# Peptides against a protein of PDB entry 3QIS: the designs that were tried, part 216

Target 1, 334 residues: chain A of PDB entry 3QIS
Amino acid sequence: PSLELSRREFVFENVKFRQLQKEKFQISNNGQVPCHFSFIPKLNDSQYCKPWLRAEPFEGYLEPNETVDISLDVYVSKDSVTILNSGEDKIEDILVLHLDRGKDYFLTISGNYLPSCFGTSLEALCRMKRPIREVPVTKLIDLEEDSFLEKEKSLLQMVPLDEGASERPLQVPKEIWLLVDHLFKYACHQEDLFQTPGMQEELQQIIDCLDTSIPETIPGSNHSVAEALLIFLEALPEPVICYELYQRCLDSAYDPRICRQVISQLPRCHRNVFRYLMAFLRELLKFSEYNSVNANMIATLFTSLLLRPPPNLMARQTPSDRQRAIQFLLGFLL

## One batch from the design tools (peptide; made by RFdiffusion4, then SolubleMPNN)

Design b2_p21_8_s4 (from b2_p21_8, 10 letters changed)
Fold by OpenDDE base, seed 3:
Structure b2_p21_8_s4 (fold): chain B 334 residues (1-334), chain A 21 residues (1-21)
Amino acid sequence: as target 1 above (334 residues)
Amino acid sequence: ESFEEIFNSIKPEIEKLRAES
C-alpha cells in the first residue's frame, strides 16, 4: 500500500495557553489495495504525540482512491503550560504515520510558544515586575531557578546570606493582585459569582491582558474575571498551599490554632497569597444576599485549587481526606 | 489582617510598576 500526503510540514505560530490551533492535511490512497493507517509512537515514546498535540482521526481505513482529512490540533492545557513556559518543552514534534504492511511517513511539527503568567510559579511571579511577554526566556529560566532556591531557604527558615542586588520580590504576584482587586471593586454584588461560567473569548482576552500589560481594569464580565482567577489557581505548578504541607493541613483540619500555625510555615509568597485570597473571600461572603455565595460553596470550590494532594497521593485521596481539606479551608472563611 | 490592610500594602508597588511600564 502507499499514501500521498498533501503536506508534511506544519508550523504553529504564536501558540498560547488555552488557545486551540488547527492545521489540516489530506491523505490519499494512491495504491490498488485498501490500507489501514495509524499514528504510532516513536521507539522510546509511550504516545504518538506530545500532550499538547492530537491528530483527528488518529487511525482509519482507506479504499483505493479514497481521501481523508486529518486535523492536527495544538492545545496547551494546564498539564503542558508550565513546561512550555520554562522552555523545558517546545512546540516541536515528529509524528509517525504508519501504513499497515507499508512504510512510515514522517510529519514535522514546529512553531513557537508565547509564555503565560498562567502556569508560572508564585515565586517567579513575585520576582517578575514586568508582564511575562516582556521578560526574555533566558531570564524566565533564571527566575524559576532562583524561585526554587528561595522556596527552600524559606522552608528551612534560613536568612538569605547574599543580600545581593536582586530587586525585592513583590508580596503577591501582580496578576493575582489585579484579578482580586477587580473582583473586590466590581463583582461583590454580582449574582451567581463563581457559579456562572465566563465567556471563552473574554477569558482569552484576560489572559492576554495579564501576559502583556499591567492594566488599570481587566476586560470582560465579572464572571469571566472570576473564572480567570480559578484558571490561574488551577494552572499553578504548585498550589497556594505547598504540597509539603498537605498532610499537616488534613491532620489539623479541626484545630483552628494548628491550622494557622501550618499556614505560617508556608513560603512567604504562598503565605501572602493565601492570606490575601482568604481575606477577599471573607469580604465576598458579607455580600451573600447579593452574590448567592456561601462558605460551603466557596470552601468546596477553592479547596480543590488551593489544597491539592501531592501527585504521589492523588490516586489515594479518600472522601474523608476531601472533607478534611474542605474543613481546613472553612476555618479561614468563618 | 483586613483585606484592606493587605490590599493597601501592595497597591503602591503595583502603581509604581504601572507607571514604569
Scores: peptide ipSAE 0.492, ipTM 0.940, DockQ to the pose 0.844
Fold by OpenDDE base, seed 2:
Structure b2_p21_8_s4 (fold): chain B 334 residues (1-334), chain A 21 residues (1-21)
Amino acid sequence: as target 1 above (334 residues)
Amino acid sequence: ESFEEIFNSIKPEIEKLRAES
């Protein structure tokens, strides 16, 4: 069996978080026999491609002189955004198109990724005084390393040594401040807030706006700005309530005094973001007659974002654990 | 702390950063 490929090199320029890009090519059976094709893993890989890449179809049959279109889809989700922001991963891959009893055909995937404040740590964002697109990638790496060390020092209750002339970190990331400021000013009376989805085009504009500027106003509908806040919280590499405190939050869920003590042990930036969000959400609840927002809805929605189980426990989360997590958050909303 | 107290404590810093951008 043999194939002819219309293209073997693919370049995905300016790949962004949550922005789908597609490149298409054709494969043709130029042989005299039917052939089965499939994308196969390389020798050391479990998957035929990186998590941000997909081929559609990834397998199929071709009769003699048959042609099929294959789509290569690049999509950076919350699962790939952090490693692409840090430069640990890149928009580069090699696909192996295999023919049964035939040859391998290699496809080269390349491109560039544009960093996002989405999927960046709260600690790094508190140190980031400029939009992320203005920050050199080398400085992003340094900010993440420094932020990890500061988180560890905070957890160890190490008094910061005399911070020399280093710029004081923000109390909260500017990005989350801007999202919440907009929602507080314009969305308190918005019917079905956090219940109605935003528009995908507006979400991309909001992300691009926060990545490139410090706007006075965020573009898009109140629903899109509200969803952007949810996406931001979901994309955090470390949730607002650090994984190390997850079990203690569940264990304390019915003791409001212990719950406050657990929150006091968060790193400064995480604690400030938590307090800021809880204060905002309590303010939204005053407008429940207008926005249809209630404490149970908010607690249910935000618990999965703020109080995520550690990756090793995700598969074991019980309905009881979920209810305790909701109860923990309710103690800050009521 | 009220939302307004937290908000107003951070606002001047964000406004400064915006003016420097």
Scores: peptide ipSAE 0.498, ipTM 0.941, DockQ to the pose 0.880
Fold by OpenDDE base, seed 4:
Structure b2_p21_8_s4 (fold): chain B 334 residues (1-334), chain A 21 residues (1-21)
Amino acid sequence: as target 1 above (334 residues)
Amino acid sequence: ESFEEIFNSIKPEIEKLRAES
């Protein structure tokens, strides 16, 4: 069997978080026999492509003189954004199109990724006084490494933050401050806040705005700004409540004094963000007659974002663990 | 801390960063 491919090189320029890009090519069976094709893993890979790439169809059968269009879809989700922001991964891959009893055909994927404040650590963002698109990629790596070291030192209570010669970090990321400022000013009376989805185009505009500027006003509806805050919290590589404290939060869920003590042990940036968000959400609850927001709804929604199970425990989360996690957050909203 | 206390403590720093951008 043999195939002809219309194209073998693909370039995805200016790939962004949550923005789908597509490239298409055709394969043709110019042989005299039917053939089955599939994308196969390279040696030592578990998948035929990186997590941000997909082929559709990824397998199929071609009769003699049959042709099929294949779409290569590039989409950076919350699961790939952090490693692309740090430059640990890049928009580069090699796909192996295997023909049963035939040859392998290699496809080259290349391009560039544009960093986002979404999927960047709270510690790095607290050190980032400019929009992320103005920060050299090499400096983003340094900021994430420094942020990891400062987190570990804070959790271990080892060394006081040497308030030395480095620029003082922000108390909270400017991006969180801007989102919450907008919601506080304009969305406290918004009916169905956090219950109505935003518009996808407006969400992209909000992300691009926060990545490229320090705006006076965030573009889009209150629903889109509210959803952007949820997406931001979901995309954090380390949740607002660090994974190391997850079990302690569950164990303390019915003791408000112990809950506050657990939160006091968070790294400075995480602790500040948690307190800021809880204060904002308590303020929104005062307007419940207008915005239809209640403590149980907010606790249920934000628990999955703020108090995520560690990756090794995700598959083991019980309904009891989820209820304890909700109860933990309720103790800060009531 | 109230929301207003936290908000107002950070606001001048963000306004400065915006003016320098």
Scores: peptide ipSAE 0.484, ipTM 0.938, DockQ to the pose 0.813
Fold by OpenDDE base, seed 1:
Structure b2_p21_8_s4 (fold): chain B 334 residues (1-334), chain A 21 residues (1-21)
Amino acid sequence: as target 1 above (334 residues)
Amino acid sequence: ESFEEIFNSIKPEIEKLRAES
């Protein structure tokens, strides 16, 4: 069997978080026998491609002189965004198109990723005084490393941050401050807030706006801005409630005093973001007659975002654990 | 800290950062 490929080199320029890019090519059976093709893993890989890449179709049969279009889809989800933001991974891959009883065909994937404040740590964002697209990638790495070290020092209660330096971290990321400021000003009376989905185009505009500027106003509908806040929280590499405190939150869920004590042990930026969000959500609940928002809905929605189980416990989350997690947040909303 | 306390503490800094952009 033999295949002809219309293209073997693919360049994905300016790849962004949640923005789908597609490149297409054709494969043709130029042989005289039917053939089966498939994308196969390289020798040391478990998957035929990186998590941000997909081929469609990834396998199939071709009759003699048959041609099929294959789409290469690049999509950076919450699962890939952090590693791309840090430059630990890149928009580079090699695909192996295998022909059964035939040869391998290599496809080269290349491109560039544009960093996002989505999927960046709260600690790094608190240090980031400029939009992320203005920050050199080398400095993003340094900010993440320094932020990790300061998180550890904060958890160990070792050194009070010297409050007087021009390099003082923000109390909360500018991006989350802007999202919440917008929602507080414009969305408190928005019917079905957090219940109606945003528009995908508006979400992309909001992300791009926060990545490139410090806007006075966020573009898009209140629903899109609300969903952007959810996406931001979901994409955090470390949730607002750090993984180290997850179990203690569950154990304290029915004791409001212990719950507050657990939150007081969060790193400064995480604690500030948590308090800021809870205070904002309590304000939204005052307008429940207008926005149809209730404490149970909000607690249920935000629990999965703010109080995520550590990766090693995800497969073990019980309905009881979820209920305790919801109850923990309810103690801050009521 | 209240929402207003956090909000008002950061607002001047964000406004400064915006003016420097």
Scores: peptide ipSAE 0.490, ipTM 0.941, DockQ to the pose 0.761

## One batch from the design tools (peptide; made by RFdiffusion4, then SolubleMPNN)

Design b2_p22_1_s1 (from b2_p22_1, 14 letters changed)
Fold by OpenDDE base, seed 5:
Structure b2_p22_1_s1 (fold): chain B 334 residues (1-334), chain A 22 residues (1-22)
Amino acid sequence: as target 1 above (334 residues)
Amino acid sequence: DEFLKKESSKLREEIEEIRKEL
């Protein structure tokens, strides 16, 4: 069996968080026998492609002289954004298109990624006084390393933040402040806030705006700004309540005094963000007659974002654990 | 919330200082 490929080299320029890019090519059976094709893993890989790449179809059959279109889809989700922001991963891959009893065909994927404040740690963002697109990639790496070390020092209660000659970190990331201040000013009376989805085009504009500027006003509807806050919290590499405190939050869920003690043990940035968000949500709940927002809805929605199970426990989360996690947040909303 | 107003005001001052440096 043999194939002819219309193209073997693909370049994805200016790849961004949540922005789908597509490149298409054709494969043709130029042989005299039916062909089965599939994308296969390289020798050291478990998957045929990186998590941000997909081929569609990834397998199929071609009769003699048959042609099929294959789409190469590049999409950076919450699952790939952090490793691309750090430069640990890049928009580069090699796909192996295998023919049953035939030849391997190599496809080269290349491109560039544009960093996002989405998927960046709270600690790094507190140090980042400029829009992320204005920060040199080398400095992003240093900020992430320093942020990890400071998270550990803060959790261990070892060293007070060296208030030395280094630029003082923000108490809360500017991106969270921009989103919450906008919602507080303009969305407290918005009917169905956090219940109505935003527009995808507006979400992309909000993301690009936060990545490239410090806007006076966030573009888009209140629904899109509200959803952008949810996406931001979901994309955090470490949730607002650190994984190390997850079980203690569940264990304390019915004791408001212990719940406050657990939150006091969060890293400074995480603790400040948590308190700021809870204060915003309590204010939003005062306008429930206008915005249709209630404490149970908000607690249920924000629990999955703020109090995520550690990756090793995700598959084992019981309905009881979920109810305890909701109850933990309710103690800060009521 | 008094906490929200206080923290939002402080963060606004810090962000407006950053905007002057950009």
Scores: peptide ipSAE 0.424, ipTM 0.920, DockQ to the pose 0.847
Fold by OpenDDE base, seed 4:
Structure b2_p22_1_s1 (fold): chain B 334 residues (1-334), chain A 22 residues (1-22)
Amino acid sequence: as target 1 above (334 residues)
Amino acid sequence: DEFLKKESSKLREEIEEIRKEL
């Protein structure tokens, strides 16, 4: 069996978080026998492609003189955004298109990624006074390393870090402040807030706006701004409640005094973000007659974002664990 | 919430200072 490929080199320029890009090519069976094709892993890889890439179809049959279109889809999800922001991964891959009883065909994927404040740590964002697109990638790496060291110091030392001569970190990331201040000003009376989805185009505009500027006003509907806050919280490499405190939150869920003690042990930035979000949500609940928002809905929604199980426990979350997690958050909303 | 108003005011001041440096 043999194939002809219309293209073998693909360039994905200016790849962004949650923005789908597609490149298409054709494969043609120029042989006299039917062939089965599949994308196969390279010798040391578990998957045929990186997590931000897919081929559609990834396998199939071709009759003699048959042609099929293959789509190469690049999509940076919450699962790939952090490693691309740090430059640990890049928009580069090699795909192996295998023919059964035939030869391999190599496809080269290349491009560039544009960093996002989505998927960046709370610690790094508290130090980042400029829009992320204005920060050199080398400086983003330094900010993440410095932020990790500050997090570890904040966990080990109940003592306020001495305000050394380094630029004072923000109490909360500017991106979270922009989203929450907008919602607080304009969305408290918004019917079905956090229940109605945003528009995908508006979500992309909000992400691009936060990545490139410090806007006076966030573009888009209140629903899109509300969903952008949810996406931001979901994309955090570590949830607002650090993974190390997850079990203690569940164990304390019915004791409001212990719950407050657990939150007091969060790193400074995480603790500030948590308190700021809870204060916002309690204010939003005062307008429940207008916005249709209730404490149980908000607790259920935000618990999955703020209090994520550690990766090793995700597959083991019981309905009881979920209910305890909701109860933990309810103790800050009521 | 008094906490929300107070923290939002401080964060606004900090962000307005940053905007003057940009």
Scores: peptide ipSAE 0.414, ipTM 0.918, DockQ to the pose 0.877
Fold by OpenDDE base, seed 2:
Formats: C-alpha cells, structure tokens, sequence
Structure b2_p22_1_s1 (fold): chain B 334 residues (1-334), chain A 22 residues (1-22)
C-alpha cells in the first residue's frame, strides 16, 4: 500500500485556552490495493498524540484512488492548560500515520501557545499584578516556583518572610475580583444566574479580556460572566480548597465550628478567595426572588469546583462523599 | 454583605494602583 499526503507540516499559531483550531489535509491511495491507515503511538508513548491534539478520522480504509480529508484539531482544555501555561509542554508533536503492511508517514505539528490566567495557580495569580500576556514566560515559571514554596510555608504555618512592600501579593487574584465585582454590581437580579449557559463567543472574549487587560467592565452577558467564573474555578490546577484539606472538609461537614477551623488552615490566597466567593454567594442568595438562585443549587454547583477530590481519589468519590462536600459548603452559605 | 463590600473596596484600590503603573 502507498499514500500521497497533500501536506505533512502543520503550524498552529496563537493557540489559546478553549479555542479550537483546525488544519486539514488529504490522503490519497495512489497504490493498486485497498489500504488501512491509522495514527499510531511513537516508541514509549501510550497515545498517538498529545492531549491537546486529535486527528479526525484517526483511522480508516481507502480503496485505490480514494481520497479522505483528515482534520487535525488543536484544543486546549482544563487538562492541558496548566502545563502549557508553565511551558512544561509546548505546541509541538509528531504524528505517525501508519499503513497496514506499508510505510509510516510522519506529520510535524508546531506552533505557539498564548498563556492564560485560566489554569494558573491562585498563588501565582496573587503575585501577578499585570495581565498574564504581559508577563514574560520565564517570569511565569519563577512565579509558579515561588508560589509553590509559599504555599508549602503557609500550610506548615511558617512565619511569612517580610516580603518587601513592592512584592506583596494581592489578597485575591485580580481576575477573580473582576468577575465577582461585575456579577455583584450587575447580575444579582439576573434571572436564572448560573443556570443559563453563556455564549461561546462571549466566553472567549471574557477569557481574552482577562488574559490581556485589567478592564473596567467585563464584556458579555451576565450569564457569560457567571459561566466564565465557573470555568475559571474548574481550570485551577489546585481547587480553592486545597487537596490536602479535602478529607478534613468531608469529616467536618456537619460541624460548622470545625468547618471554619479547616478553612482557617488554607494558604492565605486560597482562604481569601474562599471567603470572598462565599460572601458573594450569600449576597446573591438575598436576591433569590429575582435570580431564582437557592442555597442547595449553589452549594451543589460550587462544591464540584471548590472542593474537588484529589486526583488519586477522584475515581472513588461516593455519593456520600458528594453529600458531605455539599453539606460542608452549605454551612458557609446559610 | 459588609465583608464583601469592604474586601471588594480594598481590592479595587489595589487594582486601581496597579492600573496607574501600567
């Protein structure tokens, strides 16, 4: 079997979080026999591509002189955003298009990723006084390393170093403040807030706005701004309630006094974000007659975002654990 | 919420200072 490929080099410029890019090419059977094609893993890889890349179709049959279009889709989800933001991974890959009893064809994928405040740690964002697109990538790496060390010190209750007044972290990330202050000003009376989905185009505009500027007002509908807050919380590499405290939150779920003690042990930025979000959500609940929002709905929605099980326990989360997690959060909303 | 208003006001002041430096 033999194939002709219309293209073998693909460049994905300015790849962004949640923005799908597509590049197409054709494969043609220029042989005299039917052929089966498939994308195969390289040596030592478990998958034929990186998590942010896919081929569609990834396999198929071609009759002699048949042609098929293959789409190479680049999409950065919450699962790839953090490693791309840090530069640990890059928009580079090699795909192996295999023919059964035939040749291997190599496809080169390249491009550049544009960092996002989505998928960046709360610690790094508290240190980041500029929009992320204005921060040199080398400085983003330093901020993540410094933030990891500061988190560990905070969990150990070590005395904060007297950081000079110029390097003092924000109490809450500017991105969270922008989202919550907008919702507090404009969305408290919004019917079906957090129940109606946002517009995908508006969500992309909000993400780009937060990555590139410190706006006076966030663009888009109240529904899109509300969904952007949910996406932001979901994309955090570590949830607002740190993984180390997950089990203690479940164990304390029916004791409001112990719940408050557990929250007091969060790193400073995480604790501030948690308190700020709970204060916002309690304010939103005062307008339940207008926005149709109730404590059970909010607790159910935000528990999955704020109190995620550690990755090693995620597959084992019981319905009882979920109910305990919801009960923990309800103790801060009521 | 008085806490929300107070903390949001402080964060606004901090962010407005940053905006003046940009």
Amino acid sequence: as target 1 above (334 residues)
Amino acid sequence: DEFLKKESSKLREEIEEIRKEL
Scores: peptide ipSAE 0.418, ipTM 0.917, DockQ to the pose 0.810
Fold by OpenDDE base, seed 3:
Structure b2_p22_1_s1 (fold): chain B 334 residues (1-334), chain A 22 residues (1-22)
Amino acid sequence: as target 1 above (334 residues)
Amino acid sequence: DEFLKKESSKLREEIEEIRKEL
C-alpha cells in the first residue's frame, strides 16, 4: 500500500490560550489495494501527538483512488497552557502517519505560542507589574523560578519577608483585581450571575485584553467577565488553596476556627486572593434577591476551582470529601 | 464589606501607580 499526502509541513502562527486553529491536508490511496491508516505514537511517547494537538480523523480506511481530508486542530486548554507559558513545551511536534503493512509518513508541526496570564502562577502574576505579553520570555522564566523559591520560603518561614520596596509583589494579581472589581461594580444585580455562560468571542477578548493591557474596564457582558474569572481560577497551575493544605481543609471543614487557621498558612499571594474572593462573594450574596445567587450554589461552584484535590488524590475523591470541601468554603461565605 | 472596600482601594492605588509607570 502507498499514500500521497498533499502537505507534510504545518505552521501554526500566534497560537493563543483557548483559540482553536485548524490546518487541513489530503491523503490519497494511489495504490491498487485498500489500506488502513492511523496516527501512531513515537517509540517513547504514550500518545500520537502532544495534548494541544489533535488529528481528525486519526485513523481510517481508504479504498484504491479514495481521498480523505484530515484536520490538524491546535487548541491550548488549561492542561497545556502552563507548560507553554513557561516555555517547557513549544508549538512543535512530529506526527507519524502509519500505513498498515506500508510506510510511515512524517508530518512536521511548528509555530509560536503567545503567553497568557491564564495558567500563570499567582506568585509570578503578583510580581508581574506589566501585561504578560510585554514581559520578555526570559524574564517570565526568571519570575516563575523566583516565585517558586519564594513560595517554598513562605511555606517554611512563619515570618513575612521584608522585601525591598522596588521589587515588592502586588498583594493580589492585577488580572484578578480587574475581573473582581468589574464584577463588584457592575454585576452585583446581574440575574443568574455565574449560572449563565459567557460568549466565546467575548471570553477571547477578555483574555486578550488581560494579556496585553491594564484596561480601565473589562470588555464584554457581566456573564463573560464572570466566566473569565472561573476560567482564570481553573487554569491556575496551583489552585488558590495550595495542594499541601487540601487534606487539612477537609479535616477542618466543620470547625470555623481551624478553617481560618489553615487559610492563614497559605502563601501570602494565595491567602490574599482567597480572602479577596471570599469578601467579594459575601458581598454578592447580599444581593441574592436580584442576582439569584445563593451560598450553596457559590460554594459548590467555587470549591471545585479553589480547592482542587492533589493529582495523586483525584482518583480517590469521595462524595464525602466533596461535601467537606463545600462545607469548608461555606464557612467563609456565611 | 469594609474589608473588601479597604483591600480593593489599596489594590487600586497599587495598580494606578503601575499604570503611571507604563
Scores: peptide ipSAE 0.409, ipTM 0.916, DockQ to the pose 0.809

